# Designs tried in a protein design run: peptides against a protein of PDB entry 8BZL. Part 16

Target 1, 228 residues: chain A of PDB entry 8BZL
Amino acid sequence: SYDRAITVFSPDGHLFQVEYAQEAVKKGSTAVGVRGRDIVVLGVEKKSVAKLQDERTVRKICALDDNVCMAFAGLTADARIVINRARVECQSHRLTVEDPVTVEYITRYIASLKQRYTQSNGRRPFGISALIVGFDFDGTPRLYQTDPSGTYHAWKANAIGRGAKSVREFLEKNYTDEAIETDDLTIKLVIKALLEVVQSGGKNIELAVMRRDQSLKILNPEEIEKYV
Target 2, 242 residues: chain B of PDB entry 8BZL
Amino acid sequence: SRRYDSRTTIFSPEGRLYQVEYAMEAIGHAGTCLGILANDGVLLAAERRNIHKLLDEVFFSEKIYKLNEDMACSVAGITSDANVLTNELRLIAQRYLLQYQEPIPCEQLVTALCDIKQAYTQFGGKRPFGVSLLYIGWDKHYGFQLYQSDPSGNYGGWKATCIGNNSAAAVSMLKQDYKEGEMTLKSALALAIKVLNKTMDVSKLSAEKVEIATLTRENGKTVIRVLKQKEVEQLIKKHEEE

## One batch from the design tools (peptide; aimed at target 1 S29)

Design b1_p10_6_s2 (made by RFdiffusion4, then SolubleMPNN; from b1_p10_6, 3 letters changed)
Fold by OpenDDE base, seed 2:
Structure b1_p10_6_s2 (fold): chain B 228 residues (1-228), chain C 242 residues (1-242), chain A 10 residues (1-10)
Amino acid sequence: as target 1 above (228 residues)
Amino acid sequence: as target 2 above (242 residues)
Amino acid sequence: PIPAEPPPVE
C-alpha cells in the first residue's frame, strides 16, 4: 500500500517530508543556545502566554538529565515524545554504563531517533529541531543542534525557529571570546541575541542556565531584566 | 494541495499538518464545553444537544465523564472518538493506580493521552482523533487543575478555557470576566452560565441543555458532582435576574 | 481563521 511510504525520495533526490518538517520548525518560536566557558545558556521566545493559561504548562526548555537540557522549535507534541524517550535513555545509560550520558551521546540518540522516523514506513518525520546543551563528565560545556532529518552538529552558538536567521547573524557578529568571558556576559549575549527578534523586552523571554556541576536553573523575569 | 489532505497525516509544503487542522475544525462544530478553575474547586460546563424524548435512558451526563476519583473530563468533537479516548483515560488511570498504589497525577494522565493523540498524527494508517478534551482534577502536587488537549497531542493548563462551538468568543469573555485569585466556585458557576448564555446558539438558556460538574475537596476527599437540573435552573434564573 | 486552539507548532 502506497500509504506506508510517507517519506520517500523525489525524482530529484529530495526527501520532501523532511524539508516540510523543517518548514514546521521555521514556524516555531525562536530558541537560542550559547556555550560559554563554564556555562551553557538556552533562551526561548515566549509566545504570549494566553492570559488564562498556566505558565507552568508552557515550558520550552526542559531537563533531559541532571547534566543535559534541551530547547526546541516546532511541534510541541512531537517534542514531548522526543524528550520522554531521551529521558528514558539517559536513565538507562546511567543504569547500564554507570555514568551519565555525554551531551554528544544523547544528541546522537535523539538524532538517530529522528532519522528512523524519516525512514520507517508509516511514520512522518518529527517536526522539531532541538538545541541540546550540557556538561560532559569532564566538565566540558557542549551545545548540539538536531533537525528533523536526524542530522546533528556541535556549535559554539546557534538558533532555531522563526527568528533563527536574525539571531544567528547576531551571534556570528557578536560571539567572541570576550563576549563569553564571564557567565554574566554569556547570559547577556543570549538575551541580546533574542531581543533581535523578540518584541517587548525580557518579559517575552524564557532563559535557562546550566553551570558546571549545577542543575538547570530557569531564570525568573526579574533576573532576566537585570541583564537587559 | 489535495494530495496532502487526502492521505495519512503528512506535512504540507508549508509545514502544516492539515489532517490535524481539519480535526480541530471539526471540533469547532461540536457543542461548547468550558472549564473554570476556582480557589475552592474546578468546574466543567457543557452544552447538551441531544435531547430526544424517545431516549429510553436519560443519561445524567452525556458530555462529562468521570475518569477516576480525582478527575473528570468533558469532550468536544466526534462522539465515537471521544468514547475511545475516555475509555483509554480510565484504563491509564487504573493501570497507574494498580502499579503505583496511588492515583495518577492529573498532568500525567493528560500527557499519557496526549502521547496517544500525537501518535495518531505521526503514525501511518491512522487519522487524528477529532476530539478536544477539558480535564478537571485534583492531586496532591498542584491541587485543583484544569487542562485542555487537542487533536495534535498538545495540551495546556488553564485557569479558564473553552472548546467547541464559539470557543473563541467564550475565551474572550472569560478573559474579561475571570478575576485571578478571587474566583470562588460560586462565582465560577455564575461565570459559566454567563458565558454559555452568550455562546450557545439558543434564544434562551435552559437547564436541560446544560451539564455542569464540579470538583471539590471535602474532608480530604475529592468529590465530583454533576449538578442536578434544578440547581442549574437556579443558576440560570439568578443570571437572568442580574 | 486561526483555530481557537493553539497551533500545534509552538
Scores: peptide ipSAE 0.030, ipTM 0.625, DockQ to the pose 0.034
OpenDDE base, seeds 1, 3, 4, 5: peptide ipSAE 0.006, 0.007, 0.021, 0.005; ipTM 0.622, 0.523, 0.616, 0.624; seeds 3, 4 fail the geometry check

Design b1_p10_6_s3 (made by RFdiffusion4, then SolubleMPNN; from b1_p10_6, 4 letters changed)
Fold by OpenDDE base, seed 4:
Structure b1_p10_6_s3 (fold): chain B 228 residues (1-228), chain C 242 residues (1-242), chain A 10 residues (1-10)
Amino acid sequence: as target 1 above (228 residues)
Amino acid sequence: as target 2 above (242 residues)
Amino acid sequence: PIPAEPPPEE
């Protein structure tokens, strides 16, 4: 059966394992990314942290470098592998080129990594999509998405995971130049977009903000509630 | 449905890794392991099922393994897989110590093993490890810590958790009785006995069927101690009097 | 989804 072969095309040209990996992503918690004028914002649906779970270990937004951060949807263990490889590449790039990676560069690296896992016998695809945001060294804000196939594209705004359809529909309607005119408005847009699929307000949202020439800031629940 | 059950590392049409899920199911039938984080220490409590009278060495700890001076773990699942993973944990910890001349941080050790576990779910010709682990430790960064990892390579930090048989019921009880910020090691031990008494399918909890280890700090050193049978008996007796 | 302009080829 072609659906069992990791690296074999079906007669109709499908890579079923890649498609099935995309189904794994659709079961993941929702993540949203928005590029503002001078800000990039990532928001993730927090699954209700189990009462006895350490919240520190449930982070879905991570830094790849000082100028790049990533959110993901899908298999958390798979994501950790990708994150670690990306972090190593970011550091290697700094050592070799003496400049931070561009957001595109690291996205392409991640995409290439994912693609190799779709073409090699004895490897399954990564069960993750990622939203990669950051600033290039010229101060340009960037947002990219990668999927299990290793494809990547640049976006103004996008969403991944279980609520991605609803969030994308919201963003398509509400993403305007006026809606991202200020940093605060951009943050509000992300929160409103997530609230389409997340119940109980700011307590169930993880929000990260990166401004030009600033480090990644993870907002606390109280800060998020100010935008609701 | 049946055809995906025989192949490792393949997504189902629904995006599920059934071999990982089946490994987790197998762990659900293993002996209960409990971990509780306290303000002044952390503990592991494990069900001892193999009380074979013919075992020459009273293995003081069948399910609890010392990893280094600052960390221990308990295992639920396939014993052979557990032995491989616990050995790997020890090797990782020693390599780190050799390289950096300091003990490996607790979360880094957990993560390193979890990356290995994940690899066994992604590469062909390998099956997932049929093991979940609880880790207890101390480091200078976060103090006392409790982690849980599963066959997928996922992990999380916990204040209290349980793996193996009746783990869901145990976790429910822990959620009810765990007092955040007020948990002493003494109260944690009492809670462990309470939970084990209710979750183990035994008429009476006996000290021979329970292994308990505590991790504390004394004079700036980590102390990992397996409780003596008499100490466990006293804890059980105290619980019966309440 | 709202696509951005394709990045310049590095």
Scores: peptide ipSAE 0.021, ipTM 0.720, DockQ to the pose 0.023
OpenDDE base, seeds 1, 2, 3, 5: peptide ipSAE 0.013, 0.000, 0.011, 0.014; ipTM 0.610, 0.503, 0.620, 0.612; seed 2 fails the geometry check

Design b1_p10_6_s4 (made by RFdiffusion4, then SolubleMPNN; from b1_p10_6, 4 letters changed)
Fold by OpenDDE base, seed 1:
Structure b1_p10_6_s4 (fold): chain B 228 residues (1-228), chain C 242 residues (1-242), chain A 10 residues (1-10)
Amino acid sequence: as target 1 above (228 residues)
Amino acid sequence: as target 2 above (242 residues)
Amino acid sequence: PIPAEPPAVE
């Protein structure tokens, strides 16, 4: 039946549909995540919001729960599906376990979801990578990345999307204990990293900050400019 | 390369979903639909291509659909696909109303349909819907709203936008002429006519080829009204006199 | 990439 999306192995042992989904991610807007000492920061390249577009509907950083947020690169519609599933799981966990999810737990859930879509006949892989940040109940800041394959790892800092290579190279050079010593320095690091690939300064970046025992805060452009 | 063009739900080597792109291309050849958000209302304007004398005039709108008491949409693309999606929108809205005893928020209705669209891009054995939609609505959360969705399941909120034929040119014109914060429904109607006149490949814009619906609030109720042909004629005439 | 030590998958 020619009508089934089948992710199959090549003779060389490659899952081409997964690799191609990763190419879709590389075309996405750049996202960066950095774990500080008591802060996690997500930054995303704002595509030039069309002048007539409502900025509210273009947000690429979303909360999964009070203690977890996510940025993504790739297919926005695919991301919405993942986000919705993750949110339901977070709420379910709160109801059943009486504690919020750990960042690792929800990452693993998302990763498992993605993996299933790489193995199930009649489904294509999700065309998204995600940076998942937050705090565990013990107050530990966490950063995870997941890709279309369902692979996930913990990171100190990472980037996904079109400019990810350049941003990662920057982070590898500049991520030090001194660079993340304070919340403000951590925020500055993220902004500087994004500015490697984003033109026109703070107007084209979305920045979200989560501090220990605080809710997700999305910085306005004026607040971002203070760090530039 | 051709193998990726024929399959409905596979990525190309470059990470593209060709079937979604082709669906969007098909929509680019469909009749033009405009949406404009004003301070005191929101409107849809759509090109009417099929003027059949034998069509029962009782059907006031070919391309504009009332979804519920607070929302309407316009469609660009495959008519049969549009009928399925508009029916689904109505069902979603009614189920919500039944369950929660309040109208569905506008964005939530849009999102629900977009999830369906997305599924048709990801699950095998289905093709993408060859339809883009403009949604107009009012809710207590955000007031008057305008949304656009495409075959991929992506959507966005807009102050003004266009889908279908010459949509890029229309959007450019809207960007130039749309005055943020100063847009009245009256001015929005005039702008819609102006843009349609330039984007429709017709020598002269006629009222028979344009459908316009407005969504307003009167006495705490949403009013969705399709403009009569005479009203559209007056708008066109005013534009020609300027 | 600066890998953080993966938490032990229990």
Scores: peptide ipSAE 0.007, ipTM 0.620, DockQ to the pose 0.023
OpenDDE base, seeds 2, 3, 4, 5: peptide ipSAE 0.006, 0.006, 0.016, 0.017; ipTM 0.508, 0.528, 0.744, 0.619; seeds 3, 4, 5 fail the geometry check

Design b1_p10_7 (made by RFdiffusion4)
Pose (drawn by RFdiffusion4):
Structure b1_p10_7 (pose): chain A 225 residues (1-47, 50-199, 201-228), chain B 238 residues (1-200, 205-242), chain P 10 residues (1-10); non-standard residues A62 YCM
Amino acid sequence: SYDRAITVFSPDGHLFQVEYAQEAVKKGSTAVGVRGRDIVVLGVEKKAKLQDERTVRKICALDDNVCMAFAGLTADARIVINRARVECQSHRLTVEDPVTVEYITRYIASLKQRYTQSNGRRPFGISALIVGFDFDGTPRLYQTDPSGTYHAWKANAIGRGAKSVREFLEKNYTDEAIETDDLTIKLVIKALLEVVQGGKNIELAVMRRDQSLKILNPEEIEKYV
Amino acid sequence: SRRYDSRTTIFSPEGRLYQVEYAMEAIGHAGTCLGILANDGVLLAAERRNIHKLLDEVFFSEKIYKLNEDMACSVAGITSDANVLTNELRLIAQRYLLQYQEPIPCEQLVTALCDIKQAYTQFGGKRPFGVSLLYIGWDKHYGFQLYQSDPSGNYGGWKATCIGNNSAAAVSMLKQDYKEGEMTLKSALALAIKVLNKTMLSAEKVEIATLTRENGKTVIRVLKQKEVEQLIKKHEEE
Amino acid sequence: SAASVLNPYE
């Protein structure tokens, strides 16, 4: 089989294929995640008439207690999502517990890292925001990128214009903003309206403590706008 | 040998996949192919690129392929690649029927093939398939459905879409004329002739298939030349 | 002219 080293070091210590994978992420639609007190919210920018909205969604459930949003190559994302879904079931089988948000994040990050050091393969061209709750009810938000690095965040953005949205969230992520569920959802819509020039072209989802993923209707989003 | 390896599965500096993009260029030079969803069925309209006089026409169709009892598809791009992929679609549909004893839902069949196409872009060092497909079908979950896939493995559901030559012009005509939720098969047939009239008119130059439900069973039929010639006459009056 | 309705990033 094909064994060519695709990801290699360059002078100065750069891994060019990873950096190029990060460029693919920037070409992706904006995704925003905010961790609230008892709620986590994901929002994504949408690119059209005659298209079935159900089929092209950027927010996916990995397990009953974990879901994710992504930016970048949509085909690479389907592969990573299905790999994570299979791992969530393997964990329930072996440990008899649902996966912690951190566990599945570590798994997705290590999968991405393996694709930066394996022969015959290019890196995954996606970043992911991963949200959910732990056994003790603690809300979580993690980010993964193509290098395999992962971190936890109070709030974050990935994809096109992520730097601007991040700077908005830094000034606006306060206790008052995450005091209630309605204000937590509102902060995500405001963060997206910063780069979407829009309001009717946004998808949003909410996850509450042990209540599973709820995707908001267009009519419910129009009320906030 | 590293010298002769064209490295078909790498990123460009901008995060692009050049082989995928070049494959999409090949599809834009293929015969026009469009699909329209209606309340009582789904249809595929295709430009025949085999319009030579000395051709025999031995099959019931040239560009429209039955995948299983409830599904059909059409292709744009490299014909040989399309033969490999359509054979694989039939195998996936039968593997699902064997396992679950029920027909494969349409989206599950599209996802399964797209995973194969995505793998060719990430590893193996091979050129990708130069094929875009339109899928039409019916399942107990979502009823009548239309899907499109491209060489990278991306797919989407559509009420109407077009692939191949002059597809941008065709998508424009569909946005203007398609009445969302009010389309019947007869009106969708009229719109298909209208769209192919601009982007290309003769019955020998077109191929039309319809998918409908009759007595709880799916019917996939290629329209005879007589029915197509009558549809072309009915439009010229407009 | 060809339409590109399935953007790899969007």

Design b1_p10_7_s1 (made by RFdiffusion4, then SolubleMPNN; from b1_p10_7, 4 letters changed; failed a check: a repeat of another design)
Amino acid sequence: SMARLLDPYE

Design b1_p10_7_s2 (made by RFdiffusion4, then SolubleMPNN; from b1_p10_7, 5 letters changed)
Fold by OpenDDE base, seed 1:
Structure b1_p10_7_s2 (fold): chain B 228 residues (1-228), chain C 242 residues (1-242), chain A 10 residues (1-10)
Amino acid sequence: as target 1 above (228 residues)
Amino acid sequence: as target 2 above (242 residues)
Amino acid sequence: SMARLLDRYE
């Protein structure tokens, strides 16, 4: 059976291992990204941190550099590998090019990495999708999404993970220029979008905000409640 | 579904890695290991199953391994796999020490090994390690720490947790009895005995079947100590009297 | 437990 082979084409042209990796992504908790006018926002469904688990070690949103952060859905261990490589690349870029990476550049790097793992013998695809947000050096906010295949696109807003379909449907209806007119409205949009799939309100949401010329800020629960 | 069971690095149609799941299942049959974080220390408690009269005096813990001066771990799963991984942990820790002239931070050591575990789930020709680990340690960044890792390469920090046989029941008990912010090492030891007594498939808990190690700080130094049999006996006795 | 298996996915 072709679906048993390491990522090979089926007779009808499917890469089953890539498709199955996408199914792994769907098992992950929901992540949402929204690009505002001068802000990018990532929101993630907090997996119920088990009682007695250290919250510090449960991170679904990670900084790749000062100007770029990433949320993922799928295999946590796979994500760690991707994040580490991306961080190294960001630093390398700073050393060699003397400028921070553009969001597109680092996305392309991650995408290329993922793609290679779909075409290398003896390797399985990464079981993760990622939302990558940040600011280019010119101050332009960016949002990219990549999947296990290595495909990536720029988005105004998008979602990945278990509840992605519902969240995307919400965003398609509610993402307007008016809805992102201010930073606060943009944040509110993300929260509302996540609340479509997240139970128990703001307690189960993690939000990361990056504003123009500012560092990544993770909102505390109290700050999130202000928008609920 | 069985058609995906034999290959290590293949996703099932549902996005599952069955060999990783099977490795975790195998660990469920291994001896119980507990970890508990206290305000003044951290401990590991492990079931000792291999008690044979012909074994030469085991001076060292069967399931608890010292990794460096600041860290120790316990293992649940395939012994040979555990030996490989514990050796790697020691090597990683030593390399870091040589390179940076300071001990490796606890989480960095854990993540380094987890990356190795993850690789064995992604690269063909290799099977996952059939081992879960509990890590205890101290570093200047976060103080006393407890971590758990599994065959997937995933890990997490914990106040208290359990791996191996009846781990789910143990975790439930820990959730009920662990008092956050009020846990002393003494109380943690008592809790460990309580949980082991209920989770181990033995009629009566005995000191010969339990290994306990504590990690504390004394005079600015980390002290890792394996409790003597007499000390464990006293803990068991105290539990039986309650 | 299935709960622990799910911890692999975030």
Scores: peptide ipSAE 0.221, ipTM 0.757, DockQ to the pose 0.534
OpenDDE base, seeds 2, 3, 4, 5: peptide ipSAE 0.034, 0.180, 0.118, 0.123; ipTM 0.547, 0.734, 0.728, 0.655

Design b1_p10_8 (made by RFdiffusion4)
Pose (drawn by RFdiffusion4):
Structure b1_p10_8 (pose): chain A 225 residues (1-47, 50-199, 201-228), chain B 238 residues (1-200, 205-242), chain P 10 residues (1-10); non-standard residues A62 YCM
Amino acid sequence: SYDRAITVFSPDGHLFQVEYAQEAVKKGSTAVGVRGRDIVVLGVEKKAKLQDERTVRKICALDDNVCMAFAGLTADARIVINRARVECQSHRLTVEDPVTVEYITRYIASLKQRYTQSNGRRPFGISALIVGFDFDGTPRLYQTDPSGTYHAWKANAIGRGAKSVREFLEKNYTDEAIETDDLTIKLVIKALLEVVQGGKNIELAVMRRDQSLKILNPEEIEKYV
Amino acid sequence: SRRYDSRTTIFSPEGRLYQVEYAMEAIGHAGTCLGILANDGVLLAAERRNIHKLLDEVFFSEKIYKLNEDMACSVAGITSDANVLTNELRLIAQRYLLQYQEPIPCEQLVTALCDIKQAYTQFGGKRPFGVSLLYIGWDKHYGFQLYQSDPSGNYGGWKATCIGNNSAAAVSMLKQDYKEGEMTLKSALALAIKVLNKTMLSAEKVEIATLTRENGKTVIRVLKQKEVEQLIKKHEEE
Amino acid sequence: SLQDPGTTSS
């Protein structure tokens, strides 16, 4: 089989294929995640008439208690999502507990890292925001990128214009903004309206403590706008 | 040998996949192919690129392929690659029926093939398939459905879409004329002739298939030349 | 400022 080293070091210590994978992420639609007191919210920018909205969604459930949003190559994202879904079930089988948000983040990150050091393969061209709750009810938000690095965040953005949205969230992520569920959803819409020039072209989802993923209707989003 | 390896599965500096993009260029030079969803069925309209006089026409169709009892598809791009992929679609549909004893839902069949196409862009060092497919079908979950896939493995559901030559012009005509939720098969047939009239008229140059439900069973039929010649006459009056 | 301390890993 094909064994060419695709990801290699360059002078100065750069891994060019990873950096190029990060460029693919910037070409992706904006995704925003905010961790509230008892709620986590994901929002995504949408790119069209005659298209079925159900089929092209950027927010996916990995397990009953974990879901994710992504930016970048949509085909690579389907592969990573299905790999994570299989791992969530393997964990329930072996430990008899649902996966922690951190556990599945670590798994997705290590999968991405392996694709930066394996022969015959290019890196995944996606970043992911992963949200959910732990056993003790603690809300979580993590980010993964193509290098396999992962972190936890109070709030974050990935994809096109993520730097601008991140700077908005830094000034606006306060206790007042995440005091209630309505204000937590509102902060995500405001963060997206910063780069979407729009309001009717946004998808949003909410996850509450042990209540599973709820995707908001267009009519419910129009009320906030 | 590193010297002769064209490196078909790497990123460009901008995060682009050049082989995928070049494959999409090949599809843009293929015969026009479009699909339209309506309340009582789905249809595929295709430009025949085999319009030579000395051809025999031995099959019931040239560009439209039955995948299983409830599904059909059409292709744009490299014909040989399309043969490999359509054979694989039939195998996936049969593997699902064997396992679950029920027909594969349409989206599950599209996802399964797209995973194969995505793998060719990420590893193996091989050129990708130069094929875009339109899928039409019916399942107990979502009823009548239309899907499109492209060489990278991306797919989407559509009420109407077009692939191949002059597809941008065709998508424009569909946005203007397609009445969302009010289309019947007869009106969708009229719109298909209208779209092919601009982007290309003769019955020998077109191929039309319809998918409908009759007595709880799916019917996939290629329209005879007589029915197509009558549809072309009905439009010229407009 | 929004990143949680002590969470960086690869």

Design b1_p10_8_s1 (made by RFdiffusion4, then SolubleMPNN; from b1_p10_8, 5 letters changed)
Fold by OpenDDE base, seed 3:
Structure b1_p10_8_s1 (fold): chain B 228 residues (1-228), chain C 242 residues (1-242), chain A 10 residues (1-10)
Amino acid sequence: as target 1 above (228 residues)
Amino acid sequence: as target 2 above (242 residues)
Amino acid sequence: SLRVPGTDRR
């Protein structure tokens, strides 16, 4: 069975391990990213933390650098590996080029890493998709998505994970210049999008905001409720 | 055949490399890419399949990549593999420029990448790249050039060719209509639209679904230009009137 | 033939 093999082509030209990795992503918690005019926003569905789990240990939104953050859907352990490598690359770039990475640069790095794991023997694809947001040095907000195959694209808005289809449909309908005219409106758009798939309102949403020339801010539940 | 298709790229008893063949099958399902060589330029025309409203508009060309000042390529197959290969092409070109203080000849760049592709078919622990490429370029040795490469690492120069979905039919049409020595860039563009209209599984060809790039020489410099949507619309309209 | 003579490396 081709599904048990290392990532090889099937007779019909499919890479089943990559497709199965994409299925793993679809089982993951929903993540949403939206690019505003001067803001980037990431929202993630909070899994019902088991009563005894420390909520602090389950962060689905991580900083890669001061100007870049990432949300992911899929295997958390896989994500950790990608995040760590990306962080190292961000630091290396600062040392070598004397400037922070562009969002596209670090996305390409992550994408290349993922692609290599689809082509190397003894390795399986990463079971994660990622939304990567941030600001380039010139102050331009950026949003990128990567998938297990190593593909990446720039987006105005996108979603990944189990509720991605519904959220994306919402965003396709509601993402307008008017809807992102202000930072607050952009945040509201993300929250509304997530509420399409998240039950019980703002308590089950993690939201991170990065404004131009500002550090990543994770909103507390009270702040989120103000937008609902 | 089933015994050998699940392993790394090895020969079957019949001498076939099934993983390479399967990679080529993957390419057959990709969007159509055309290349046509003219007397005064060379062009790439590619099917655009993924039109998403939420894509960032900064994406000028999805399937056509500038490699250096004198070369561009189009890709059919796995996008992630394509990205790796296009980056490698750029690196090879830059290394050559640095070393020799002149642009890399077109065929040399193609060959360098083909060697990499071939290696992925020969060395253990690797799968072939699921990508075919069309290359357009200009150099002082051969002028305007069009090349095609496949997952095996094979390549060839072409006057006109096609990769991706319905490539065989497209090539057949190109053979019928291509006039050697008389092909202008204008005529080549018209031919590209004609072929795409017949090979794309669309009822009506629209400018939104087609990317076209031209490579020309102006004042001793290579100019690579992606046609604007309006220009493509005009080409389509002209075809419909004929 | 749409091939350019001498360039076939297949």
Scores: peptide ipSAE 0.082, ipTM 0.560, DockQ to the pose 0.011
OpenDDE base, seeds 1, 2, 4, 5: peptide ipSAE 0.041, 0.042, 0.100, 0.040; ipTM 0.631, 0.536, 0.724, 0.632; seeds 2, 4 fail the geometry check

